Peptides against a protein of PDB entry 3C2G. Designs and how they scored, part 90

Target 1, 209 residues: chain A of PDB entry 3C2G
Amino acid sequence: IRTFDLLGLLLHDSDAIDGFVRSDGVGAITTVVQYPNNDLIRAGCKLLLQVSDAKALAKTPLENILPFLLRLIEIHPDDEVIYSGTGFLSNVVAHKQHVKDIAIRSNAIFLLHTIISKYPRLDELTDAPKRNRVCEIICNCLRTLNNFLMMWIPTPNGETKTAGPNEKQQVCKFIEIDILKKLMSCLSCEGMDTPGLLELRSTILRSFI

## One batch from the design tools (peptide; made by RFdiffusion4, then SolubleMPNN)

Design b2_p19_8_s1 (from b2_p19_8, 11 letters changed)
Fold by OpenDDE base, seed 4:
Structure b2_p19_8_s1 (fold): chain B 209 residues (1-209), chain A 19 residues (1-19)
Amino acid sequence: as target 1 above (209 residues)
Amino acid sequence: SREKKVKERARKVHEESLS
């Protein structure tokens, strides 16, 4: 935990973050969070989120890291861990086809659906901090899905990849009424990026038109 | 690309939010 606090001092410098990542810092964090200590896991996942937009990640092998993180956010009960983990996932897959492929092969699409499904409706949450955190988790999941879906949207040149049959089936689960209602409920949360959420909704729905 | 990231990190004073 203290080590992560020390590393937090570097977060104001993007070059320092890149240096950390180039030195296998993400792998180091991943190793540390394998210990059954919830405080350590929280701190480690938060740090992952904080460095998740580092340019050096494009050159970092994530073949072992991503499957581990996906397993962690599948089983861990702490919302803060889920928030950080899904945030990390959304950022690392953005603009990186090879990272998307690793995540998808590791059943990330299905996992995102599972995560959204396990949370109650926002209107059932009376505690504002809890409601906001749940909303942010849902948004992270949907943003990640959006980043995946962008792979299969035709470019101006008419070129596009096609989703496999399993991926298509998993994506179809996101048009369930309960999922759509949860997305819509996030629009009423204060401080949320409403235009962004509307864009996510549009992208998801367009994938089925 | 219409892909999105969220940025959550410690910020310097006087820097705009990364969110």
Scores: peptide ipSAE 0.210, ipTM 0.708, DockQ to the pose 0.074; fails the geometry check
Fold by OpenDDE base, seed 1:
Structure b2_p19_8_s1 (fold): chain B 209 residues (1-209), chain A 19 residues (1-19)
Amino acid sequence: as target 1 above (209 residues)
Amino acid sequence: SREKKVKERARKVHEESLS
């Protein structure tokens, strides 16, 4: 898609990225990906991922955008869309409590579990590119979960939020044997965030068991 | 911070495609 490819030129300049975001670029992309064109959806979600670390996103209202994206990655069959969407989610919730709250209210924790659950074990995937992409998706989901869990871990000042009972129950699903096996399988993939995955495992066990 | 972000950027565009 020429439009998104051309917009890719701005991605080498942080100020240009921020300018795009301040001009409601994220909203524009989300509008485009509502059309039933898989190429547009793929390209749009990729662009979202590419601008997902923009500073301007902290000032961008995401109350409508984020739930829409969550619904998209819940139902869309394309791994590239799921990869981009979960990556976007991971980045936009990082260090932003208000965005985490929006995501959690939109059932993001359960969705992350659902996404991981829909994929087979990595050892059942013979195609290396497919296996690697699935692994990246799982990593994105788990990274996002870890970012959520950080809210409920005491700060050096002793202050902490308490997870609600529903959130706790949903987090506990990630210690199911099937999920744990998938997590462990990702550790064998080259180039994956192995330290992050191990950290998540430790965080879950410490916080909820 | 213990929270994680992913760095993802497009490659430079040439012709009608990304490099």
Scores: peptide ipSAE 0.231, ipTM 0.717, DockQ to the pose 0.042
Fold by OpenDDE base, seed 3:
Structure b2_p19_8_s1 (fold): chain B 209 residues (1-209), chain A 19 residues (1-19)
Amino acid sequence: as target 1 above (209 residues)
Amino acid sequence: SREKKVKERARKVHEESLS
């Protein structure tokens, strides 16, 4: 825990973050979070989120890291781990086709649906910090899904990848009434990207319905 | 842009999210 705190003090600018990533910092974090200590896992995932937009990640192999992270999110009920992990995922897949492919092959779409499904409706949460964190998690999941969907939207040149039947089926689950209600409930939360959520809703409906 | 990244940086040691 102390080690991650010290690293956090140094990783407040883009140059320091890039230096950390180039020095296999992501690999180091993933090694540390393999130990069954909830505090270490939470701190490590938070650090992953903090470096998730680093330019140096474009040169970092993620073939082993992403499946590990997805499994970590799947098995841990900790909101902070899920928040940090989904945030990391959303950022690393952005604008990176290869990384999107790794995530999708690792059952990421279904996992995102599972994460959203397991949380109660936001209106049932009376604790404001808890409600806000859950909303942020749902937003991270939906942002990641939107990044995936962009792969299957035709380019101006008419070229597009085609989603497989399994991917289509998994995406279609996000139009379930309970999921849609949760999406809509996030629109009332402060600090949420309301235009982005509305765009996602439209994208899902246009792509697969 | 079609895709967005969320930026998060450490500000202080022991700074809690949502606090």
Scores: peptide ipSAE 0.210, ipTM 0.708, DockQ to the pose 0.051
Fold by OpenDDE base, seed 2:
Structure b2_p19_8_s1 (fold): chain B 209 residues (1-209), chain A 19 residues (1-19)
Amino acid sequence: as target 1 above (209 residues)
Amino acid sequence: SREKKVKERARKVHEESLS
C-alpha cells in the first residue's frame, strides 16, 4: 500500500511513467491486487488509473491483464476500485483498436451496462462525495462506450468496421430509459466532462439512425 | 492528481486533424 502511494506521488513525469510501464509495472500491479486485501486493491487500481495514459501501454500486452481487471470491477464492491478500474479501461482503449478488441471479447460493453445499472439514481444519493463518485463512475463507463463506438463510425473514405450482432445488441441496452436518465443526471454534476457526455449522446444517436 | 479522463475524438474530426 505504501509502495503504491509513494510510487503514485513520484509518477508525475511522463518518462518515469513510461519507464514504469515498460518495466511491466501494470503486470506487477495486477499481480499484487490479486491478494484479498481491499486497501491494497484500492491503492493498486488507483495507481493503474494514474498511469493509464502512458504511451508505453501501446506496447504492453494486455491479453491477460485486461480480462482480469474487467472481472475485478465486475465483482468488487468498493466504489474507489470501480472508479479507478473504469477510468483505466476508458483510457487504455482510447485510440487503441487492439485493446478495444480485447475488451469487447471479454464482454466489456455488457459489463459497462451492468456497472451503471448497479448504482441508484443520483438523486437518491444524499451524500455529495458518494454522489460525485458514482457520477464519475457512470461517466467513465459512458466514455469507454463512446471510445468503442468510435470504431464503427465511417471514415471519410467510407471505410468502417461493422459491429457484430452481439455488440450491437449490447450497445442498444444503453438507450434504456434508466441509462439515459443516469447520463442526463451526470450533466448536472460539477466537474464532469459535459462536452464528452454530449458527444456520447450524439454518437449513440448516430449509431442507431 | 494524475488521474486522466482520456476520450477518443470523433474519428472524422480526428482524421481531419491528421490530414
Scores: peptide ipSAE 0.119, ipTM 0.628, DockQ to the pose 0.147; fails the geometry check

Design b2_p19_8_s2 (from b2_p19_8, 8 letters changed)
Fold by OpenDDE base, seed 2:
Parts: structure tokens; sequence; C-alpha cells
Structure b2_p19_8_s2 (fold): chain B 209 residues (1-209), chain A 19 residues (1-19)
């Protein structure tokens, strides 16, 4: 835990972060968070989030790491872990198509829906810190979804991957009224990525309507 | 200093890769 805190204090420089990632730092963290200690898991996932936008992640094999993280955020009850994990996921899948493919094969789209669905409506949360954290988690999930959907949008060159029938079915779950209400609620939250959420709305419409 | 790094979208990463 203290080591992760120390690393967090040192990881302000992009080159240092890249160096950490190139040295299999992400793998090291994921190994450490396998220890059944919630404080350690929380600290480790926070560190993952802090390095999740590193350019070096585009060159990091994630075939073993990503499925593990997906399982962690599926089952772990701590919102801080879910926040950090979904934040990491959203960033890491942005880097390369290959990473998106790993996540999708690991049922990430369905998992994102599950995560959003398990939280109450934001208007039912009276505690502001809790409400904000839940909103951030939902935003992380929706950003991740948008990053997936972007791979199926035609490029100017006319190259487009086609979503499989299973992926289409999983994406369709996000058109549920409950999910849409949560999306709208996130748009009203202060400090949220409103442009990103609006982009997702546009992306969904382009994909299915 | 921002404690949390800005979360990224695929478009942002793509634009950075092209620059």
Amino acid sequence: as target 1 above (209 residues)
Amino acid sequence: SREERVKRRSREVHEESLS
C-alpha cells in the first residue's frame, strides 16, 4: 500500500509512467492485487488508473491482465475499486484495437451494462460523495462503450469493422430505459465528461438507428 | 496538480498517434 502511494507521488511525469509500464508495471500491480486485502486492491487499482493512459500500454500484452481486471470489477463490492478499474479499462481500450478485441472477447460490453445496472438512480443517492462516485463509474463504463463502438464506425477511408451479432445484442442492452435515464443523470452532474457522453449518444444512434 | 490523469477516448488517442 505504501509502495503504491509512493509510486503515485512519483508518477507525475509521462516518461516515468511509460518507463514503469515498459517494465511490466501493470503486470506487477495486477499480481499484487490478487492478494485478498481490500486496501491493497484499492491502492493497486488506483495506481492502475494513474498509469492507464500511458502510451507504452499500446505495446503491452494484456491478454492475461485484462480478463483478470474485468473479473475483479465484476465481483468486488468496493466502489473505489470499481471506479479505478473501469477508469483503467476505458483508457486502456482506447489505445489499440487489439485491446478492444481482448476486452470484448472477455465479455466486457455485458459487464459494463451489469455495472451500470447494479447502481441505484443518482436521484436516490443523497450523499454527494457517493452520488459523484457512482456517476463517475457510470461515465467510465459509458466511455468504455463509446471506445468500443468507435471501432464499428466507418472511417473516411471506408474501412469499417462489423460488429458481430453477439456484440450488437450486448450493445442493444444500453438502449434500455434504465440505462438511458442513468446516462441523462450523468449529464447533469458537475465535472462529468458531458462532451463524451453526448458523443456516446451520437455513436449509439449512428450504430443502431 | 491533477491527482487523476485525464481519461481518454479512442479519438483522442488516434489524433495523438497521427501527430
Scores: peptide ipSAE 0.097, ipTM 0.730, DockQ to the pose 0.226
Fold by OpenDDE base, seed 4:
Structure b2_p19_8_s2 (fold): chain B 209 residues (1-209), chain A 19 residues (1-19)
Amino acid sequence: as target 1 above (209 residues)
Amino acid sequence: SREERVKRRSREVHEESLS
């Protein structure tokens, strides 16, 4: 735990972060967080989030890392773990198409829906810090979804990937009224990624046309 | 925060993933 805290204090520079990732730092974190300690898991996932924009991630094999992380956030009800994990996921899938594919094959879309569904409506949360954290988690999930959906939108040359039937079914779950209400509620939260949420709304509409 | 900057970057890099 203290080691992760120290790394978090030192890894503010993009070159240092990139160096950490190139030295298999992400793999090291995932190895450590396999130990069943909640504080360690929180610290490790937070560190993952902190390095999740590293350029070196585009060259890092994530075939083992992503499924592990997805399983971790599936079994952990901890908001901080979910926040960090979904944040990491949203960033790493933005780097390369193959990373999106790994996540999707690992049932990421379904998991994102599950995460959003398990949280109460924002208007039911009276504690502002809790409400904000939940909103951030939902935003991370929706940003990740947007990154997935974008690969199925035709390019200017008319080329596009086609979503499989399972993916289509999983995506359809996000047009449930409960999910849509939560999306809209996030738009009313101060400091949220409003442009990203609006983009997602547009992307969803385009995906179903 | 660092976390906020990281989240913004994910959107910027997305175009690269579409190529």
Scores: peptide ipSAE 0.056, ipTM 0.716, DockQ to the pose 0.390
Fold by OpenDDE base, seed 3:
Structure b2_p19_8_s2 (fold): chain B 209 residues (1-209), chain A 19 residues (1-19)
Amino acid sequence: as target 1 above (209 residues)
Amino acid sequence: SREERVKRRSREVHEESLS
């Protein structure tokens, strides 16, 4: 725990973060969080989030890391772990198509739907810090979905993949009225990534409905 | 916060790589 806190204090600039990732820092964190200590898992996932935008991640093999993280998020009820983990996932799948493929094969789309579905409506949450954290988690999930959807949208100069039947079925879950209501609720929350959510809304309406 | 700045989308990553 103290070690991760120290690392968080030292990793202030992009070069230090990139150096950490190049030295297999993500693998090291993944190894440490395999121990059943909730505080350690929280700290490790937070550190993952902090380094999730590193350029070196584009060159890091994630074939073992992503499935592990997805499983961790699936089984952990801790909002802080889910927040950090979904944030990490959102950022890493933005880097390369290969990373998106790993995540999708690991059932990431369905997991994201499950996460969103487990949380109550934001209007039912009276505690502001809790409501904000839940909103942030939902936004991380929805942003991740948007990053997946982008690979299936035809671009004039890019190779587009066609969604398989399994992927289509998983994506269709995000068109459910309850999910759309939560999207709209997040758009009404202060300090949220409203542009990203609006883009997702537009993407869904134009390309998937 | 740093966490807020770390939020990335596929388009943003692409733009940063070109810059």
Scores: peptide ipSAE 0.032, ipTM 0.661, DockQ to the pose 0.220; fails the geometry check
Fold by OpenDDE base, seed 5:
Structure b2_p19_8_s2 (fold): chain B 209 residues (1-209), chain A 19 residues (1-19)
Amino acid sequence: as target 1 above (209 residues)
Amino acid sequence: SREERVKRRSREVHEESLS
């Protein structure tokens, strides 16, 4: 726990973070958080979030790391773990196509839907800190979804991947009325990634046309 | 915070790789 806190204090610049990742820092974190300690899991996931934009992640094998993290998020009803984990996921899947593929094969789309679905509507949350955290989690999930959907939208060069039938079925869940309402509610929260949410709305429309 | 700054999207990464 203290080690992760110390690392968090030192990892403020991109070079230090990249060096940590090149030294298999992500693998080290995932090894440590396998111990059943809630504080350790929180600290480890937070550190993952802090290094999640490292360029070196594009060269890091994530075949074992991503499924583990997804499982961790699935089984821990902890907002801090879910926030950090979904934040990490949203960033790492942006880097490379193969990372997106690993996440999708690991049932990430369904998990994201589950996470959004389990939280109450933001208007039902009277505690501002709690409401903001929930909104941030939902934003992380939706940003991740956007990154997946972007793979299946034709580029100006005509290159596009086609979503498989399983992926299409999973994505269809995100157009249910409850999810759409939560998307719209997030747009009303102060300090949220409004441009990202608006982009997702556009992406959804393009994906389902 | 660093967390607030790190909001990556696929298009952003693609643009960075082309520059």
Scores: peptide ipSAE 0.042, ipTM 0.657, DockQ to the pose 0.214

Design b2_p19_8_s3 (from b2_p19_8, 11 letters changed)
Fold by OpenDDE base, seed 1:
Structure b2_p19_8_s3 (fold): chain B 209 residues (1-209), chain A 19 residues (1-19)
Amino acid sequence: as target 1 above (209 residues)
Amino acid sequence: DRDKKVKERARKVHEESLS
């Protein structure tokens, strides 16, 4: 725990973070979070989030790491772990197609829906810190979804990937009224990525028209 | 950049917890 906190304090420089990742730091963290210690899991996932924008992740094999993380955030009850994990996911898929492909093959779209569905409506949460954390988790999930959907929208050059039938079906779950209400509720939270949520809304519309 | 980085947000929360 203290080691991860120390690393978090030391890894402020992008080159240092990149060096950590190049030295299989992500693999090391994922090894640690396999132990049944919630404090370690929380600290490890937080550190993952802190290094999740490293350029070196583009060159890191994530075929084993990403599915493991997806399973972790599927089952772990701690919102802090879910927050860090979904944040990591959103960052790592943002710029790399191969990572998106790994995530999708690992049923990430369905998982995102599951995570969002797990939480109550934000208006039912009276505790502000809890409400904000839940909102952030939902935003992380929705941002990740947006990154997936963007793959299937035609580019100006006329090139586009086509979503498979399973992916299309999974995406359709996000237009459920309860999910849409949660999306809209996130727009009312202070400090949220409102532009990103609006972009997602636009992307969804373009995907279904 | 099509996706907002969440790292900075997480870092801020961490710094606040240490202050």
Scores: peptide ipSAE 0.027, ipTM 0.624, DockQ to the pose 0.054
Fold by OpenDDE base, seed 5:
Structure b2_p19_8_s3 (fold): chain B 209 residues (1-209), chain A 19 residues (1-19)
Amino acid sequence: as target 1 above (209 residues)
Amino acid sequence: DRDKKVKERARKVHEESLS
């Protein structure tokens, strides 16, 4: 725990973060969070989030790391772990088609739907900190989905990948009325990126409706 | 760039400690 705290205090510079990632820092964190200590898991996942936009991740093998993280957030009930994990996932797949493919093969689309589905409606949450955290988790999930959808939207050059039938079926679940209501409820949360949420909604709807 | 990244809220340094 103290080691992760120290790293969190030092890793504010992009070059320092890249150095950590180049030294297999993500693998090291992944090894540590395999131990059944909730505080350690929280700290490790938070650190993963902090380094999740590192340029060096483009050269980091994620074939074993990413499936492990997906399994962790699937089984762990802690909102802080889920927040950090989904945030990491959103960032790590961004601009990296090969990482998107690893995530999708590891059932990430279905997992994102499961995560959103397990939370109550935001209007049922009276505790503001809890409501905001749940909103952020939902946003992370939808942002990650949006990043996947970008693969299947034509580029300016007219190039596009076609989603498989299974992926299409899984994405179609996000147009369920309960999912859409949860997305819309996030617009009322303090500090949320309202324009971004509306863009995500539009992209999801345009892609599969 | 079409992909989106997480926008985190500003936090104090001491609030990042989970120990």
Scores: peptide ipSAE 0.228, ipTM 0.699, DockQ to the pose 0.048
Fold by OpenDDE base, seed 2:
Structure b2_p19_8_s3 (fold): chain B 209 residues (1-209), chain A 19 residues (1-19)
Amino acid sequence: as target 1 above (209 residues)
Amino acid sequence: DRDKKVKERARKVHEESLS
């Protein structure tokens, strides 16, 4: 536990982070978090989040890592793990087509919906730290969704991909009133990625018309 | 810029961990 914390403190610059990732650091963390120790899992996922923007991740094989992480955030009850895991996911798929493909094949779109759906409405949460954490998780999920949807909208240069029928069906679930209300609630939370949420709203509108 | 937003978020996470 302290080892991950210490390692996280050492990863204060991009070069150190890239070095860690190039040395299969992400694989090492994912191996460690397979043990049934919640403190270790929490610390490991936090470290994953910390390195999630590493440039070296573009060259890292994630075929085994992403499915594992998706399973973890599907079943783990700890919001801190969910926060870190969804944060990692959102960052790692942001601009990496191959990673997006792995995630989508691993039922990530449906999982994101499931995660958002399991949390109560923000207005029902009286504890501010809990409310903020839940909001952050929802934002991570929605940002990840946006990153997927961005593949299927026409670019100015005319490039476009088409979502498969299953993906389209899964995306359609995000226009449920409950999901939309949670999206809107997140827009009112301080310190959230409001521009990202607004971008998602725009992307959804473009995707469903 | 999507990439910029991701980096900014990651930076914030690092800063919070160091504080």
Scores: peptide ipSAE 0.022, ipTM 0.612, DockQ to the pose 0.118
Fold by OpenDDE base, seed 3:
Structure b2_p19_8_s3 (fold): chain B 209 residues (1-209), chain A 19 residues (1-19)
Amino acid sequence: as target 1 above (209 residues)
Amino acid sequence: DRDKKVKERARKVHEESLS
């Protein structure tokens, strides 16, 4: 725990973060969080989130890391682990087609739906810190979904990847009324990426038209 | 930048926990 906290304090500089990632820092974190210690898992996932925007991640093989992280998020009920993990996922899949493919093959779309579905409506949460964290998790999931959907939107040049039948079915679950209500509730939360959520709404609509 | 915002939030939470 103290080691990850210390590393977090040192990783304020972008060059230091890139150096950490180039030195297989992500692999080191994933090795450490394999131990069944909740505090260690929280600290490790938080550190992953802190380095998730590193340029060096574009050259990092994620074939073993992403499936492990997705499984970790799936089995842990801890909001802090889920927040950090979904935040990491949303950042690493951004503008990286091969990373999106790894995540999709690892059942990421269905997992995102499961995560959103398990949380109560934001209006039912009276505790402000809890409500804000849940909203952030939902936003991370929806941002990740937007990145996936963008692959299947036709470009003016007519070349588009087609979603498989399973992916289409999984995406269709996000138009359920309960999911849509949660999306709308996130738009009313302070400090949320409202433009990003509106973009997702547009992307979803375009995907079903 | 969306990535920067996520990172910044993570850093702020970390700084508050050490204080």
Scores: peptide ipSAE 0.022, ipTM 0.591, DockQ to the pose 0.054

Design b2_p19_8_s4 (from b2_p19_8, 11 letters changed)
Fold by OpenDDE base, seed 4:
Structure b2_p19_8_s4 (fold): chain B 209 residues (1-209), chain A 19 residues (1-19)
Amino acid sequence: as target 1 above (209 residues)
Amino acid sequence: SREEKVRKRHNEVHEESLS
């Protein structure tokens, strides 16, 4: 626990973060969070989020890491774990098709829907810190979804992949009224990724045309 | 926070996307 806190204090610049990742830091974190300690898991996932923008991640094999993280998020209903984990996920799947594929094969789309569905409506949350954290989690999930959907949007510049039947079915669940209401509620929250949410809305519409 | 600043979206131009 203290080690992760210390690392979080030291890893403020991109070079240090990149060095950590090149030294298999992500693997080290995943090893530590395999122990059933909630504080370690929380700290480890937070550190993952902090290094999720590292250039070295583009060269890091994520075949074992992503499924593990997804499972961790699934079984630990801790807001901080979910926040950090979904944030990490959203970043690592942003640019690499292979990483998107790993996440999708590991049922990431379904998990994202499950996460959003399990949280109460923002208007039911009276505690502002809790409400904000929930909104951030939903935003992370929706950003991740957008990153997935974008690979299936036809572009003039090349051939696009087509979503499989299962993926399409899972994506369709995001247009249910409860999810849409939560999306709209997030748009009303200050400090949220409003451009990203608007982009997602556009992407969803395009995906169903 | 730093965490918010590092959020990435599809097709954004980043160094890791070029590597």
Scores: peptide ipSAE 0.158, ipTM 0.694, DockQ to the pose 0.232; fails the geometry check
Fold by OpenDDE base, seed 5:
Structure b2_p19_8_s4 (fold): chain B 209 residues (1-209), chain A 19 residues (1-19)
Amino acid sequence: as target 1 above (209 residues)
Amino acid sequence: SREEKVRKRHNEVHEESLS
């Protein structure tokens, strides 16, 4: 716990973050959070989020890390763990096709749907901090989904991957009325990635054409 | 916070921001 707090205080510089990742820092965090300590898991996942934009991640093997993180998010009902974990996931799958493929093979699409489905509607949450955190989690999930869907949208060059039948079926779950209502409710929250949510809406429509 | 700055979209080229 204290080690992660110390790292969090020091890792404000992009070069320092990149250096940490190049030294297998992500692997180190994932090793430490395997111990059943809630505070340690929270701190570790937060640190993962903080380093999730590092350029060095493009050279980091994630074949074991992503399945572990997805499992961690699946089994922990903790909003802070889910927030940090989904934030990390959304960032690492943003660029590299290989990373997207690992996440998808690890049942990420289904997990994202499960996470969104478990939370109440934002209008049912009277506590502003809780409502904001839930909104952020939903946004992280939806951003991740958008990053997946973008792989299957035709580019101007005419080359696109096609989603498999299982992936298509899992994506179809996001057009459920409950999910759509939660998407729309996030647009009313202050400080949310409204452009990103609107992009997702467009991406979903394009994916089903 | 740095957490707000680290959000990436598909194929976004971002320079890492100093926090």
Scores: peptide ipSAE 0.163, ipTM 0.665, DockQ to the pose 0.163
Fold by OpenDDE base, seed 3:
Structure b2_p19_8_s4 (fold): chain B 209 residues (1-209), chain A 19 residues (1-19)
Amino acid sequence: as target 1 above (209 residues)
Amino acid sequence: SREEKVRKRHNEVHEESLS
């Protein structure tokens, strides 16, 4: 715990973060969070989020890391773990097709739906910090979904990867009324990525046309 | 916060294509 806190203080600049990732820092964190200590898992996942924008991640094999992280998010009910993990996931799948494929084959789309579905409506949450964290988690999930969907949108150049039937079915779950209500509620939250949520809405609509 | 700066969206140009 103290070690990750110290690392978080030291890794405040992009060069230090990139150096950490190049030195297999992500693998090191993944090894540490395999121990059943909730505080350690929280700290490790937070550190993953902090380094999730590193350029060196483009050269980091994620074939073992992503399935592990997805399983970790699936089995831990901790909002801080889910927040950090979904944040990391959203960033690493943003710019790499290969990383998207790893996540998708590891049932990421279904997991994102499950996460959103398990949280109550934001209007039912009276505690403002809790409400904000839940909104951020939902936003992370929806951003990740948008990053997946964008690879299936036809480009003017004609070559587009097609979603499989299972992926299409999983994506269809996000147009359920309860999911849409949660999306809309996030649009009303202050400090949220409203442009990103609007983009997702557009992307979803285009994916069903 | 740094976390706000970390948020990435899909780009049509994949980093894999730039290498």
Scores: peptide ipSAE 0.163, ipTM 0.692, DockQ to the pose 0.207
Fold by OpenDDE base, seed 1:
Structure b2_p19_8_s4 (fold): chain B 209 residues (1-209), chain A 19 residues (1-19)
Amino acid sequence: as target 1 above (209 residues)
Amino acid sequence: SREEKVRKRHNEVHEESLS
């Protein structure tokens, strides 16, 4: 915990963050969060989120790290861990195709649906901090989904990847009325990634046309 | 927060390249 706090104090600029990642910092964090200490897990996942935009991640092997993180956020009950983990996921899959592929092979699409489904409707949450955190988690999940879906939209040159049948089936789960209602509810939350959510809506429509 | 700034979309350039 103290180590992560110290790192948080030191990692104020992109170069320091990138240096940490180049030194296998992500691997180090993932090792630490394997211990059954919720405070440590929370702090570690928060640090992952903080470094999740590092340029060096493009050169970091994530074949072992991503599946582990996905399992963690699948089973961990703490919203802070889920928030940080889904935030990390959304960012690392944004840039590199191979990272998207690793995540998808690790059942990320289904997991995102599971996470969203786990939470109640935002209108049922009376505690504003809790409601906001849940909304942020849903936004992280939906941003991640958007990053996947964008791979399967034709580019101007006519080139596109094709989603497999399983991926298509998993994506179809996101057009369930309960999921759509949660998506729409997030649009009403102040400070949320409204543009991203609207983009996802557009992307989903384009994916099914 | 930095966390908000860190949010990446499909094929977005890293923040490090924007600074």
Scores: peptide ipSAE 0.154, ipTM 0.691, DockQ to the pose 0.193

